# Peptides against a protein of PDB entry 5NXQ: the designs that were tried, part 87

Target 1, 114 residues: chain A of PDB entry 5NXQ
Amino acid sequence: EIQIPVSMAAEEEYLRSKVLSELLTDTLENDGEMYGNENEVLAALNGAYDKALLRLFASACSDQNVEKALSLAHELKQDRALTAAVKISERAELPSLVKKINNIREARYEQQLK

## One batch from the design tools (peptide; made by RFdiffusion4, then SolubleMPNN)

Design b2_p20_7_s4 (from b2_p20_7, 8 letters changed)
Fold by OpenDDE base, seed 1:
Structure b2_p20_7_s4 (fold): chain B 114 residues (1-114), chain A 20 residues (1-20)
Amino acid sequence: as target 1 above (114 residues)
Amino acid sequence: SMDADIEEVLAYADELLKEK
């Protein structure tokens, strides 16, 4: 078996999941119909997408590239993924990044209340 | 090490975000 570098594998998964998620979302919005399982499929795709992003995020943290890590965090869709990013940041001893990601979470909470 | 800790968190994240 050919070993693919972790970063390349993560990027591939990210792009694939992103495209599929966007296509499904666009299709549902265009057709205006739901068949009962679309929400579940979308959630699964979002999960795969966030997993891939978290791998890229971890790589950025390893490089001590806070700006890149923060940019990636903004692309995360699920709150639980942001929580994971916070934990990764804590382990990477990047407290400034922890604060910034928590700010993202708080902002999203406030938006949901509107 | 930092890398080891990150890998642990990644494993946790994978479990958290997996399909049920």
Scores: peptide ipSAE 0.215, ipTM 0.813, DockQ to the pose 0.141
Fold by OpenDDE base, seed 4:
Structure b2_p20_7_s4 (fold): chain B 114 residues (1-114), chain A 20 residues (1-20)
Amino acid sequence: as target 1 above (114 residues)
Amino acid sequence: SMDADIEEVLAYADELLKEK
C-alpha cells in the first residue's frame, strides 16, 4: 500500500474541504434559503476544513514559518479552530504568532457585535 | 518534544472541532 506523506495528505484534504465548503456556501447564497440540515452540513464541512488547516498550521509552526502560519490562521473559520491555533503557537513557543492570532479573534468578535 | 506536543494539541483540536 502506498503511504502518502502527512503533509501532502493534509494539503489534499484541505483543498478538497475548501472546494466543498465553497460550493455549499455558493449554493446557499444563491437560493437564499437555509433549511435545518444545511447548517449541519455546513458545520461538518467547516470542521473538516479547519482540521485540515490546523494540520498545515502545525507544520508551518514546526518549520518556524510564522508568516505562513499566520496566513493559514486567517483562513480558519471557527473560533475554536483559532483557539487551537493559539495553543499550537504557544507550544511552538511563538509568542508573536500567539498575539497576532488573538488579534484575529478579537477582530472577529468585534465584527460579530458589529 | 515540540512535535509530540503539537500532535497532542491537534488531537485536542479534533475533539473540539467535531463537537462543532
Scores: peptide ipSAE 0.273, ipTM 0.830, DockQ to the pose 0.068
Fold by OpenDDE base, seed 2:
Structure b2_p20_7_s4 (fold): chain B 114 residues (1-114), chain A 20 residues (1-20)
Amino acid sequence: as target 1 above (114 residues)
Amino acid sequence: SMDADIEEVLAYADELLKEK
């Protein structure tokens, strides 16, 4: 059996989850209707998407690639995923990245309050 | 659960970080 590198596997899962999540999201937004368990399926896909993205984020932090890490953080959908990204950044001793990710979280909080 | 997934990712991150 062929052993696949962890980073490569994470990227594959990210891409797969991203495509499917975007497709379903667009469908729900355009139709304006929810059928059956569509929202549940979308939530599950978003979870898988964020998980895969967080692995890429961790890899970027490990490489001390703050710019790439920040770009990935912007793509995270769930607040709990952003919280995880903060924790990863703290462990990577990247305080500037911590601040920037917290700014993302605050911005999203403000949007939700409107 | 997502919480379990987060812990998994954090563990993954720790492994990556200690190797460098």
Scores: peptide ipSAE 0.290, ipTM 0.858, DockQ to the pose 0.910
Fold by OpenDDE base, seed 5:
Structure b2_p20_7_s4 (fold): chain B 114 residues (1-114), chain A 20 residues (1-20)
Amino acid sequence: as target 1 above (114 residues)
Amino acid sequence: SMDADIEEVLAYADELLKEK
């Protein structure tokens, strides 16, 4: 078995989770029907997606690539994942990125209220 | 759980940051 570098593995998992999440989301939106555990499956896919994305985010922070990190943060779906991104940014000593991610969180809160 | 996964990612991030 060929061992894949961690960064490549994270990228692969991100892409896979992204595709599956989008497919399931589209299916549910188009059909408007949920049976059994579809909601749980979607949540699990979103979790895997955000987890993989956070690893990429951490790598970007490590590289001091703030623009890439911010772009990745915008792709995060769950609020708890954004919170994790903030923590990673703090540890990376990137206060500007912390502020921008918190702005993303605030914007999403406002959208939920509307 | 998601919380456990987040802690795992944070640990991963810490290791990456140590290497830089």
Scores: peptide ipSAE 0.325, ipTM 0.864, DockQ to the pose 0.956

Design b2_p20_8_s1 (from b2_p20_8, 8 letters changed)
Fold by OpenDDE base, seed 4:
Formats: C-alpha cells, sequence, structure tokens
Structure b2_p20_8_s1 (fold): chain B 114 residues (1-114), chain A 20 residues (1-20)
C-alpha cells in the first residue's frame, strides 16, 4: 500500500546485503569451514550488494553529488558493477566521475596482476 | 540526462548481462 522511495529501499537492501556479506566472510575466515557453496553464496550476495549500491549511486548522480557518487563507487565489489557505474556516470553527463571510476577500475586491475 | 528510473534499470540490466 505504502510506496517506499527507491532510494530508501536501495539503502535498506545495501545495508542488509553488506551485513550478510561481512558475516559470511568473517565466518569463512575465522572458522575455516568449507561446504562447497560459499563461492556461489558470495557471488549472489555481491550481486545484490552491488545492485543496491548502484541504485544509490544513480541517485547520487541524479543529484549531481559527485563526491557521494565516488564514495559509493569505491564500495562496489565487482568489476562489472564499476562498468555499470561508468555507464551511469556517462548517462548523467559527469565526465569527471567517469574518469575517477575508471581510475578505480584500473587500480584494481593492477592489484590483481600483482 | 536520463531519469533515475531509467538509470537504475540500465544498471540492473548491465549487471544481469554480465552474469550471462
Amino acid sequence: as target 1 above (114 residues)
Amino acid sequence: MEELEEIVKEAEELIEKAKE
């Protein structure tokens, strides 16, 4: 009945996904348990997490809040999510943000190569 | 500039496409 604003819904989903992702990560790191499905669960959680972030990111871009958008981009986990953020930034006509996000992406590539 | 709803839709589509 009550329509929840997209931004509020996205924030709730982000926070929930973040907590779940952190809990799972902590469990795996501290307990050392392997059941064979952790990677799949993590992938699913990361997907939901990034989608929620991208909604917030899009909202920030809509508000022309580059600093907030950039901060959110740093929280994205998947490369494809960063790519999406770039495209969103392009749609929002924020070239400076595009450059900065691409820098994040490149930095992560370099880290993976090390 | 695209509206927020369109931007979100695009973002979601991009993520789903990447899974394929």
Scores: peptide ipSAE 0.101, ipTM 0.717, DockQ to the pose 0.094
Fold by OpenDDE base, seed 3:
Structure b2_p20_8_s1 (fold): chain B 114 residues (1-114), chain A 20 residues (1-20)
Amino acid sequence: as target 1 above (114 residues)
Amino acid sequence: MEELEEIVKEAEELIEKAKE
């Protein structure tokens, strides 16, 4: 059986989740109709999206590619995913990345307060 | 939350393996 590299699988899942999330969002915005389950579907898609991103993030951290890791962190949607990214960064012994991700979290908190 | 905890665990394991 053909073995797919973990990074490739993660990238595929990320792209799939991203496309589906964007498609659903655009569809809902254009149609202007919300059904009872759309929010749940979006939450599930966002969850899958962030999970895929976190795997890519971990890979970037393992490669000591801080710039790529930070870029990926900016793409995370959920605060809990950012928290996970912080934990991953701590384990990767990348304190500068930890600080930068925390800055992202703080910035989002400030936006929510407005 | 539980799902993310599993991802963190997997990621930590990946990082540990990379350090070896």
Scores: peptide ipSAE 0.149, ipTM 0.761, DockQ to the pose 0.823
Fold by OpenDDE base, seed 5:
Structure b2_p20_8_s1 (fold): chain B 114 residues (1-114), chain A 20 residues (1-20)
Amino acid sequence: as target 1 above (114 residues)
Amino acid sequence: MEELEEIVKEAEELIEKAKE
């Protein structure tokens, strides 16, 4: 029996989560409040989105594709997901990627402090 | 954080497998 590769499964989940997140965001912007739990639903969708991205990120690290890994890291939404990406990069022995991801985190911190 | 930790664990396993 042939199984779907992990990377393909991750891409499918990423696309699904991304589409749903964008759809919900657009709906909220156009129609306003829905059921009073929009933030919770969005958080759950963002969580699934980042999880899928992290799987793709890990795959890129395994392939030693630093450029692709970094591009994926920029798409991560949650700070805790960036932290996870750092851990994955450390395990993959990619110190340059670790530094660049930490720079992304620092940049986001500075932006939030403004 | 627990769910992300699981993903990190899975990722680490994939990386180790790729190194072998």
Scores: peptide ipSAE 0.215, ipTM 0.810, DockQ to the pose 0.842; fails the geometry check
Fold by OpenDDE base, seed 1:
Structure b2_p20_8_s1 (fold): chain B 114 residues (1-114), chain A 20 residues (1-20)
Amino acid sequence: as target 1 above (114 residues)
Amino acid sequence: MEELEEIVKEAEELIEKAKE
C-alpha cells in the first residue's frame, strides 16, 4: 500500500473541500432554492475545508515559515478555526504569528458589526 | 468543535516532533 504524506493528503482534502464549498455557494446564490439542509451541508464542507487548512498551517508552523502560515490563516473561514490557529501558533512559540492572526480575527469582528 | 480540537492536538504533536 502506498502511503501518502500527510501534507499531500491535507492539500488534496483542502482542494476538494474548497471546490465543493464553492460549488454549493454558487448554486445557492444563483438558483435561490432552499431544500432545508443547505446550511448544514455548507457548514460541514467549511469544517472539512478549515480542518485541511489547519493541517497545512501546522506544517508551515513546524517549518517556522511564518509568512506561509499567515497566508493560510487568511484562507480560514470559521472563527473557531482562527482560534485553533492561534493555539497552534502559541504551541509553536511564534508570538508574532499569534499577533497577526489575532489581528485577522479582530478585523473580521469589525466587519460583522457593520 | 470537537473535530477542531482533535486537529489542534494533532498539530501540537507535529510541532513537538519537529522540535526534537
Scores: peptide ipSAE 0.151, ipTM 0.761, DockQ to the pose 0.826

Design b2_p20_8_s2 (from b2_p20_8, 9 letters changed)
Fold by OpenDDE base, seed 1:
Structure b2_p20_8_s2 (fold): chain B 114 residues (1-114), chain A 20 residues (1-20)
Amino acid sequence: as target 1 above (114 residues)
Amino acid sequence: MEELEEIVEEAEKLIEEAKK
């Protein structure tokens, strides 16, 4: 059995989840119809997407690649995923990254208030 | 939520291994 490296597996799942999430979003925006479970499906897809992305984020932190980690954090959709990224950054002893991710969270909070 | 916590835990293990 061929074992795929964790980073490659995470990237594949990220791409798959991203495509499915975009497809569902576009469908909902264009058709304007709800069939009952679209929001739940979208939430599940976003969960899988963020989960895969966090694995890549963790890998970047392990490599001490703050720039790559920050770029990945910007792609996270859920606030809880950003919280997870902060925890990972703290464990990686990257205080500058912690601050930058918290800035992303604050910016999103301000946007939601408007 | 639980799935994200699992990812954090997995990530923490990876980071600790990298520190060694």
Scores: peptide ipSAE 0.102, ipTM 0.725, DockQ to the pose 0.816
Fold by OpenDDE base, seed 4:
Structure b2_p20_8_s2 (fold): chain B 114 residues (1-114), chain A 20 residues (1-20)
Amino acid sequence: as target 1 above (114 residues)
Amino acid sequence: MEELEEIVEEAEKLIEEAKK
């Protein structure tokens, strides 16, 4: 009956996914339990989390709020999500944001190589 | 990846609409 704005729905999903992801991570790190499905669950949570973030990211880009968009990009977990953010930024004609997101991506690559 | 691609497409549509 009540139509919820897309931005509000996305924010709610983001927050929910963030909490769940953090809870799972904390549990694995502190309890050391392995049941064989943690990686799959984590991947699913990360996917949902990043999707929610990308919706917020797109909204920020639409508002030409580069600072907010960049902050959201830093919160993205998957490389392919960053790639998606780049594509969105390109469509939004925000070249400075494209460069900054690519810098984030490169920095993460370097960290993985260490 | 298909799911992310879908989000990208939705986001791109949103951006294009905002430009109008």
Scores: peptide ipSAE 0.095, ipTM 0.717, DockQ to the pose 0.735
Fold by OpenDDE base, seed 5:
Structure b2_p20_8_s2 (fold): chain B 114 residues (1-114), chain A 20 residues (1-20)
Amino acid sequence: as target 1 above (114 residues)
Amino acid sequence: MEELEEIVEEAEKLIEEAKK
């Protein structure tokens, strides 16, 4: 029996979480009405999305694929996920990636202040 | 849900294994 590689499993979870998050977001934006815990469900989906992304990010770092890692970091939604990406990059001894991810965080902070 | 710190730890393990 062939086992699915960890990277493929992470990709599957990422895509699933992404699709569900987008679908729920579109539904809420279209209806404009919330009944119950839709925001909590969305937050949970976004959390699962970022977690799956971070696994892919870690895999890219392990492969020393800085360009792929950076591309994945740009797809992260939560600030705490970017912080996690920085920690992973530090552990992977990729200082250039650390700097670039911190720049992403700073840029998002500035955008929120505007 | 899995904590982000656990993901970092998992990632660190993967990175260390790749370095061997």
Scores: peptide ipSAE 0.106, ipTM 0.729, DockQ to the pose 0.717
Fold by OpenDDE base, seed 2:
Structure b2_p20_8_s2 (fold): chain B 114 residues (1-114), chain A 20 residues (1-20)
Amino acid sequence: as target 1 above (114 residues)
Amino acid sequence: MEELEEIVEEAEKLIEEAKK
């Protein structure tokens, strides 16, 4: 059995989940209505997507690549995923990244209020 | 939420290993 590096596995899942999530999202937006389990499928895809991103995020933090980590954080969809990214950043002892991710969260909160 | 917690724990381990 071939052992696949965690980073490669994360990238593969990220790309797969990203494509499927975008396609499904576009379809739902175009149709303007929901059928069957589309919401559940989307939620599952978004979950897998964010999990894959968080693995990449952790890798970037390990590399002390704050810019890459921040760019990945911007791609996270769920608020709970951003919270996870903050926790990861704290453990990585990257306070500047913590602040920047919290700014992302605050910005999204403001958008939800509109 | 539980799945994300597992990812955080996994990430923490990776970070600690990188610090060595």
Scores: peptide ipSAE 0.088, ipTM 0.704, DockQ to the pose 0.872

Design b2_p20_8_s3 (from b2_p20_8, 9 letters changed)
Fold by OpenDDE base, seed 3:
Structure b2_p20_8_s3 (fold): chain B 114 residues (1-114), chain A 20 residues (1-20)
Amino acid sequence: as target 1 above (114 residues)
Amino acid sequence: MEELEEIVEEAEELIEKAKA
């Protein structure tokens, strides 16, 4: 059995989830509302998307590539995913990254209040 | 959240292995 590197698998899942999310969004915008559970589908896609990103994020942290990790964190959609990224950063002993991710969270909180 | 917790655990394990 041929094993796929974790990073490659994560990239594939990230790309797949991102593309599917975009396709669904485009379909809803251009063809109207879908009958069924489109919101649940979007939530599931976002979940898969963030999970894939977090795997890439962990890999970046492992490589001590803080800038790449931060860039990936900006792409996370769910607040709970950012929280997960913080936990990963803490475990990776990257306090500067922790601070920057928390800044992202705070910025989103402020945006939500508006 | 349960699903994300699993991802965190996986990530932490990967990081620890990398440090070793």
Scores: peptide ipSAE 0.129, ipTM 0.752, DockQ to the pose 0.791; fails the geometry check
Fold by OpenDDE base, seed 1:
Structure b2_p20_8_s3 (fold): chain B 114 residues (1-114), chain A 20 residues (1-20)
Amino acid sequence: as target 1 above (114 residues)
Amino acid sequence: MEELEEIVEEAEELIEKAKA
């Protein structure tokens, strides 16, 4: 059995879920065909995508690489994933990263209010 | 939601291991 490094596995899952999510979104927007379960599939893909990102995020936090961690946080789609990133940052004792991620959340909240 | 919590737990374990 071949052992795949955690970071490599996370990256693979991230890329796969990202591509599938984008393809599904583009298809729905361009073709307008709805089969009834596309939103559920998209939500599941977004979940897998964010989970993969969070693994990479955790690795960056472990390396005390705040810049990389922040970059990854910007790629998160779900608010609950950002909340998870905050928790990870707190556990990693990176208060500056906590503040920056909270700023991302606030910015998205403001956008939703428009 | 629960799945994300599991990821947080895994991440916390990783961080603790790195601190040791």
Scores: peptide ipSAE 0.124, ipTM 0.747, DockQ to the pose 0.827
Fold by OpenDDE base, seed 2:
Structure b2_p20_8_s3 (fold): chain B 114 residues (1-114), chain A 20 residues (1-20)
Amino acid sequence: as target 1 above (114 residues)
Amino acid sequence: MEELEEIVEEAEELIEKAKA
């Protein structure tokens, strides 16, 4: 059996989840009506999406590619995923990245309060 | 939350391997 590299598998899942999540999100936001379990499907897709992103994020941190890691962090949807990204950054000994991701989290908190 | 924790653990292993 052919073993697929973790980063490649993560990228595949990210792209797949991204497309499906965006399509579903757009449908829900623009068409409004709920006809079933769309929210549940969206939650599941977003979970898979963030999970895939975090694997890519970890890879970027491993390469000490802070710019790429930060870009990926901006694409994370769930707050819990940002928290995970902070933990990964701490373990990667990238304090500047930790600060930047915490800024992203704080900015989103402020948006939720409006 | 558990799934994300697993990703953190995987990331830790990758980072440690890269440092070696």
Scores: peptide ipSAE 0.129, ipTM 0.750, DockQ to the pose 0.908; fails the geometry check
Fold by OpenDDE base, seed 5:
Structure b2_p20_8_s3 (fold): chain B 114 residues (1-114), chain A 20 residues (1-20)
Amino acid sequence: as target 1 above (114 residues)
Amino acid sequence: MEELEEIVEEAEELIEKAKA
């Protein structure tokens, strides 16, 4: 039996979650019909998506690949996921990455206010 | 679903392992 590397497994989960999230989002936008649980399903998919991303993010931090880590952070959807990325960056002792991720959070806050 | 804090802990372990 072939053992799948953790990073590959995480990437697979990320891609799967991303596709499902996009499909559900498109369906809701196009049909506009809600049956009462679509928002919860979407939230769960987004959660799985961000969690998979964070695993990839952690791997990038572990590899000291700051640029890859930052790129992944931009793909995170939830603010709480960005907060988690900050914590991971702090533990990885990457202060420049911490600052850049906080800038992403601040930018999103500003956009939400407009 | 897995809590984000658990992912942080998982990440911490990964990073510490890499530093060793």
Scores: peptide ipSAE 0.122, ipTM 0.745, DockQ to the pose 0.747

Design b2_p20_8_s4 (from b2_p20_8, 10 letters changed)
Fold by OpenDDE base, seed 4:
Structure b2_p20_8_s4 (fold): chain B 114 residues (1-114), chain A 20 residues (1-20)
Amino acid sequence: as target 1 above (114 residues)
Amino acid sequence: DEELEKIVEEAEKLIEEAKK
């Protein structure tokens, strides 16, 4: 009966996904265990995490809160998610944000090449 | 908010496409 605002639902999902992702990462880094499914689990978690972030990102764009949107974009993990953020920014008619997100993307590309 | 809904829909679509 009670409708939960999209922003609140997204925030909850983001926080949940963030915690799970961090827990898994810490476990792998500290315990050194390898069962063969970690990469798949991480990919799934990262997907859910980024999706939740993008919903928050979209909300920030809707509010014309460029600074908040940019901060959220920095938290995105996957390049595909950054691409999505760019498209969202374009739809929101925020060209300055588009440029800044593309800069994030370029920076990550450069880091991967090193 | 119709605009927000459309943006979220696009975001979700893009994420799903990235999984394929």
Scores: peptide ipSAE 0.129, ipTM 0.751, DockQ to the pose 0.094
Fold by OpenDDE base, seed 1:
Structure b2_p20_8_s4 (fold): chain B 114 residues (1-114), chain A 20 residues (1-20)
Amino acid sequence: as target 1 above (114 residues)
Amino acid sequence: DEELEKIVEEAEKLIEEAKK
């Protein structure tokens, strides 16, 4: 059995989830109608997407690649995923990254208030 | 939330391995 490295598996899942999420989003925007559980499907896709990103994020933290980790954090969609990224950064003993991710969270909060 | 917690746990293991 061929074992795929965790980073490659995460990348594949990220790409798949990204494509599906974009497809669903575009479909909903063009049709302007909801048919059943599209919101639930979208949430599930976003979950899978963020999950894949967090694995890549963890890998970047392990490599002490703060810039790559930060770039990945910007791609996270859900606030809970950003919270997870903060926890990972704390465990990785990367306080600068913790601060930068918290800044992302705060910026998103401010945008939601408007 | 539970799934994300598992991801954090997995990530923590990877980080600890990298520290060795």
Scores: peptide ipSAE 0.152, ipTM 0.770, DockQ to the pose 0.906
Fold by OpenDDE base, seed 2:
Structure b2_p20_8_s4 (fold): chain B 114 residues (1-114), chain A 20 residues (1-20)
Amino acid sequence: as target 1 above (114 residues)
Amino acid sequence: DEELEKIVEEAEKLIEEAKK
């Protein structure tokens, strides 16, 4: 059995989930209606997408690449994923990144209020 | 969320290894 590095696995899943999530999202937006389990499929895809991103995020943190980590955090879709990113940043002892990610969360909260 | 917690734990391990 071939062992695949975590980073490669994460990248593969990220790309796959990203493409599928975007295609499904576009389809739903264009159709303006929901059929069957489309919402459930989208939620599952978004979950997989964020999980893949978080693995990449962790890798970036390990590399002390704050800029890359921050860019990845911006791509996260779920608030719970941002929360996870904060926890990862704390464990990585990157307080500047923690602050920046919290700013992302606050900005999204404000957007939800509108 | 248990899945996210597992990812955090996995990330923690990666970070610790990187510090070595």
Scores: peptide ipSAE 0.153, ipTM 0.772, DockQ to the pose 0.904
Fold by OpenDDE base, seed 3:
Structure b2_p20_8_s4 (fold): chain B 114 residues (1-114), chain A 20 residues (1-20)
Amino acid sequence: as target 1 above (114 residues)
Amino acid sequence: DEELEKIVEEAEKLIEEAKK
């Protein structure tokens, strides 16, 4: 069986979940069809999306590519995923990245309060 | 969240392996 690199598998899942999320959103906005479970579906897709991103994030951290890791962190949707990214960054011994991700979290908190 | 914890554990494992 063909072995797929972890980064490639993660990227595939990320792209798949992203495309499906966007497609569903566009469909609902353009066609106006409601089925009553859209929020649950979107939440599940967002979960899969963030999980895939976190795998890519971990890979970037392993490569010591802080800029790429930070860029990926900005794409995370859920706060709990950012928390996971912080933990990964700590384990990767990248304190500058930890600080920057915490800044992202704080910025999102401030936006929620407004 | 158990799923997130698993992801963190997997990621940490990958990082540790990469450091070797």
Scores: peptide ipSAE 0.152, ipTM 0.771, DockQ to the pose 0.757

## One batch from the design tools (peptide; made by RFdiffusion4, then SolubleMPNN)

Design b2_p21_3_s1 (from b2_p21_3, 8 letters changed)
Fold by OpenDDE base, seed 2:
Structure b2_p21_3_s1 (fold): chain B 114 residues (1-114), chain A 21 residues (1-21)
Amino acid sequence: as target 1 above (114 residues)
Amino acid sequence: SPEKERFLKESEEIIEEAAKE
């Protein structure tokens, strides 16, 4: 039986979730609206997307690859996912990364006020 | 390494908690 490395599996899931999330978002924003549970579908897709990204993020942290970890954090959509990234960074003992991710969160809060 | 494995396990727990609705 062939086993896929965890990092490769996470990457595959991320790419799949990313594509679906982007397609759905673009459809709602540019090509009209869906009917039924479209918001629930979006939430589910975003959740899966962030979950996959966070696994990649954790892997990057374990490799002490701060730049890769930060790049991945910028791709996270939900605030709760950024919070998770902060917690993971703290456990990885990467205080500079913690600070930078918190800056991302604060910037998003500011944008929401505009 | 055992250290990295433990870290990834703990990270997974954080991720699962964040995904809980």
Scores: peptide ipSAE 0.681, ipTM 0.954, DockQ to the pose 0.774
Fold by OpenDDE base, seed 4:
Structure b2_p21_3_s1 (fold): chain B 114 residues (1-114), chain A 21 residues (1-21)
Amino acid sequence: as target 1 above (114 residues)
Amino acid sequence: SPEKERFLKESEEIIEEAAKE
């Protein structure tokens, strides 16, 4: 059995989940209201998106590419995904990246308070 | 690299844990 490299698999999943998430988001924003299970579907799609993105993030960390990792972290949607990114950064021994991701989290918290 | 493979494996565990509903 041929094993696909993690980075390649992650890119494919990222593109798929990103397209679906954006499509649903645009539809909901246009309609202005959510019905039925749309909220749950959106959450699931966002989860898949973040999951794929985190795999790319981990790959960037393994390459010690802090700038790429940080740019990917900015694209994460959910707070729990940012928390995961922090944990991954800690294991990668990238304290500067940890601080920068925590700054992203704090900024989002402040936005929620407004 | 064995080191990178181990890191990616551990990262996957973190990712899976974060994805749990």
Scores: peptide ipSAE 0.681, ipTM 0.954, DockQ to the pose 0.759
Fold by OpenDDE base, seed 3:
Structure b2_p21_3_s1 (fold): chain B 114 residues (1-114), chain A 21 residues (1-21)
Amino acid sequence: as target 1 above (114 residues)
Amino acid sequence: SPEKERFLKESEEIIEEAAKE
């Protein structure tokens, strides 16, 4: 069977998850309901979305592409995903990226407090 | 490279841990 490159598979999963997330968001905004399980569905989609993004993030880190990695980190939705990104950055020995991702986390914490 | 492969494998473990509900 044909082996699909990891990066290509990650891109496909990311795009799929992104599209589904956007469609779900639009549905909730336009219709205001989704069979009473909106939060559960959104959580599952966000999880898949962040998982796909983190794989792209890890790939960027392996290439020492800090700017691309940082851009991807900004797209992460869940705090636990940002934490994972920090751990990955640390293993990649990219301290500047670690600092910048922690700044993203801190900024989101401040927003939640307001 | 073997180093990159190892890094990606370790990263996958971190990702899977973060995905646990």
Scores: peptide ipSAE 0.681, ipTM 0.954, DockQ to the pose 0.768
Fold by OpenDDE base, seed 1:
Structure b2_p21_3_s1 (fold): chain B 114 residues (1-114), chain A 21 residues (1-21)
Amino acid sequence: as target 1 above (114 residues)
Amino acid sequence: SPEKERFLKESEEIIEEAAKE
């Protein structure tokens, strides 16, 4: 059976889920379509999106590419995904990355309070 | 690299946990 490299597969899934998430968001903003189930669909898409991103994030960490990893972390949507990124960074022994991701999370918390 | 493979495997477990509904 043909096996696709993990990084390539993750990138494909990320791009697909990103596009779908953005399209759905735009549709809701413009037309208010999918009333009654839009939140469920968005949650599912965001979950898939973050899952794919985290795989890319893990790959970047494995390469010790801190800047790439940080850039990917900024694109994460859910707080639980940021938490996962922190855990992955800790396992990769990248304390500077851990601090920077925690800063992202704290900034989002502050935005929610305002 | 076996080290990278182990890391990616452990990361996948973290990712799956974070993705649970």
Scores: peptide ipSAE 0.681, ipTM 0.954, DockQ to the pose 0.751

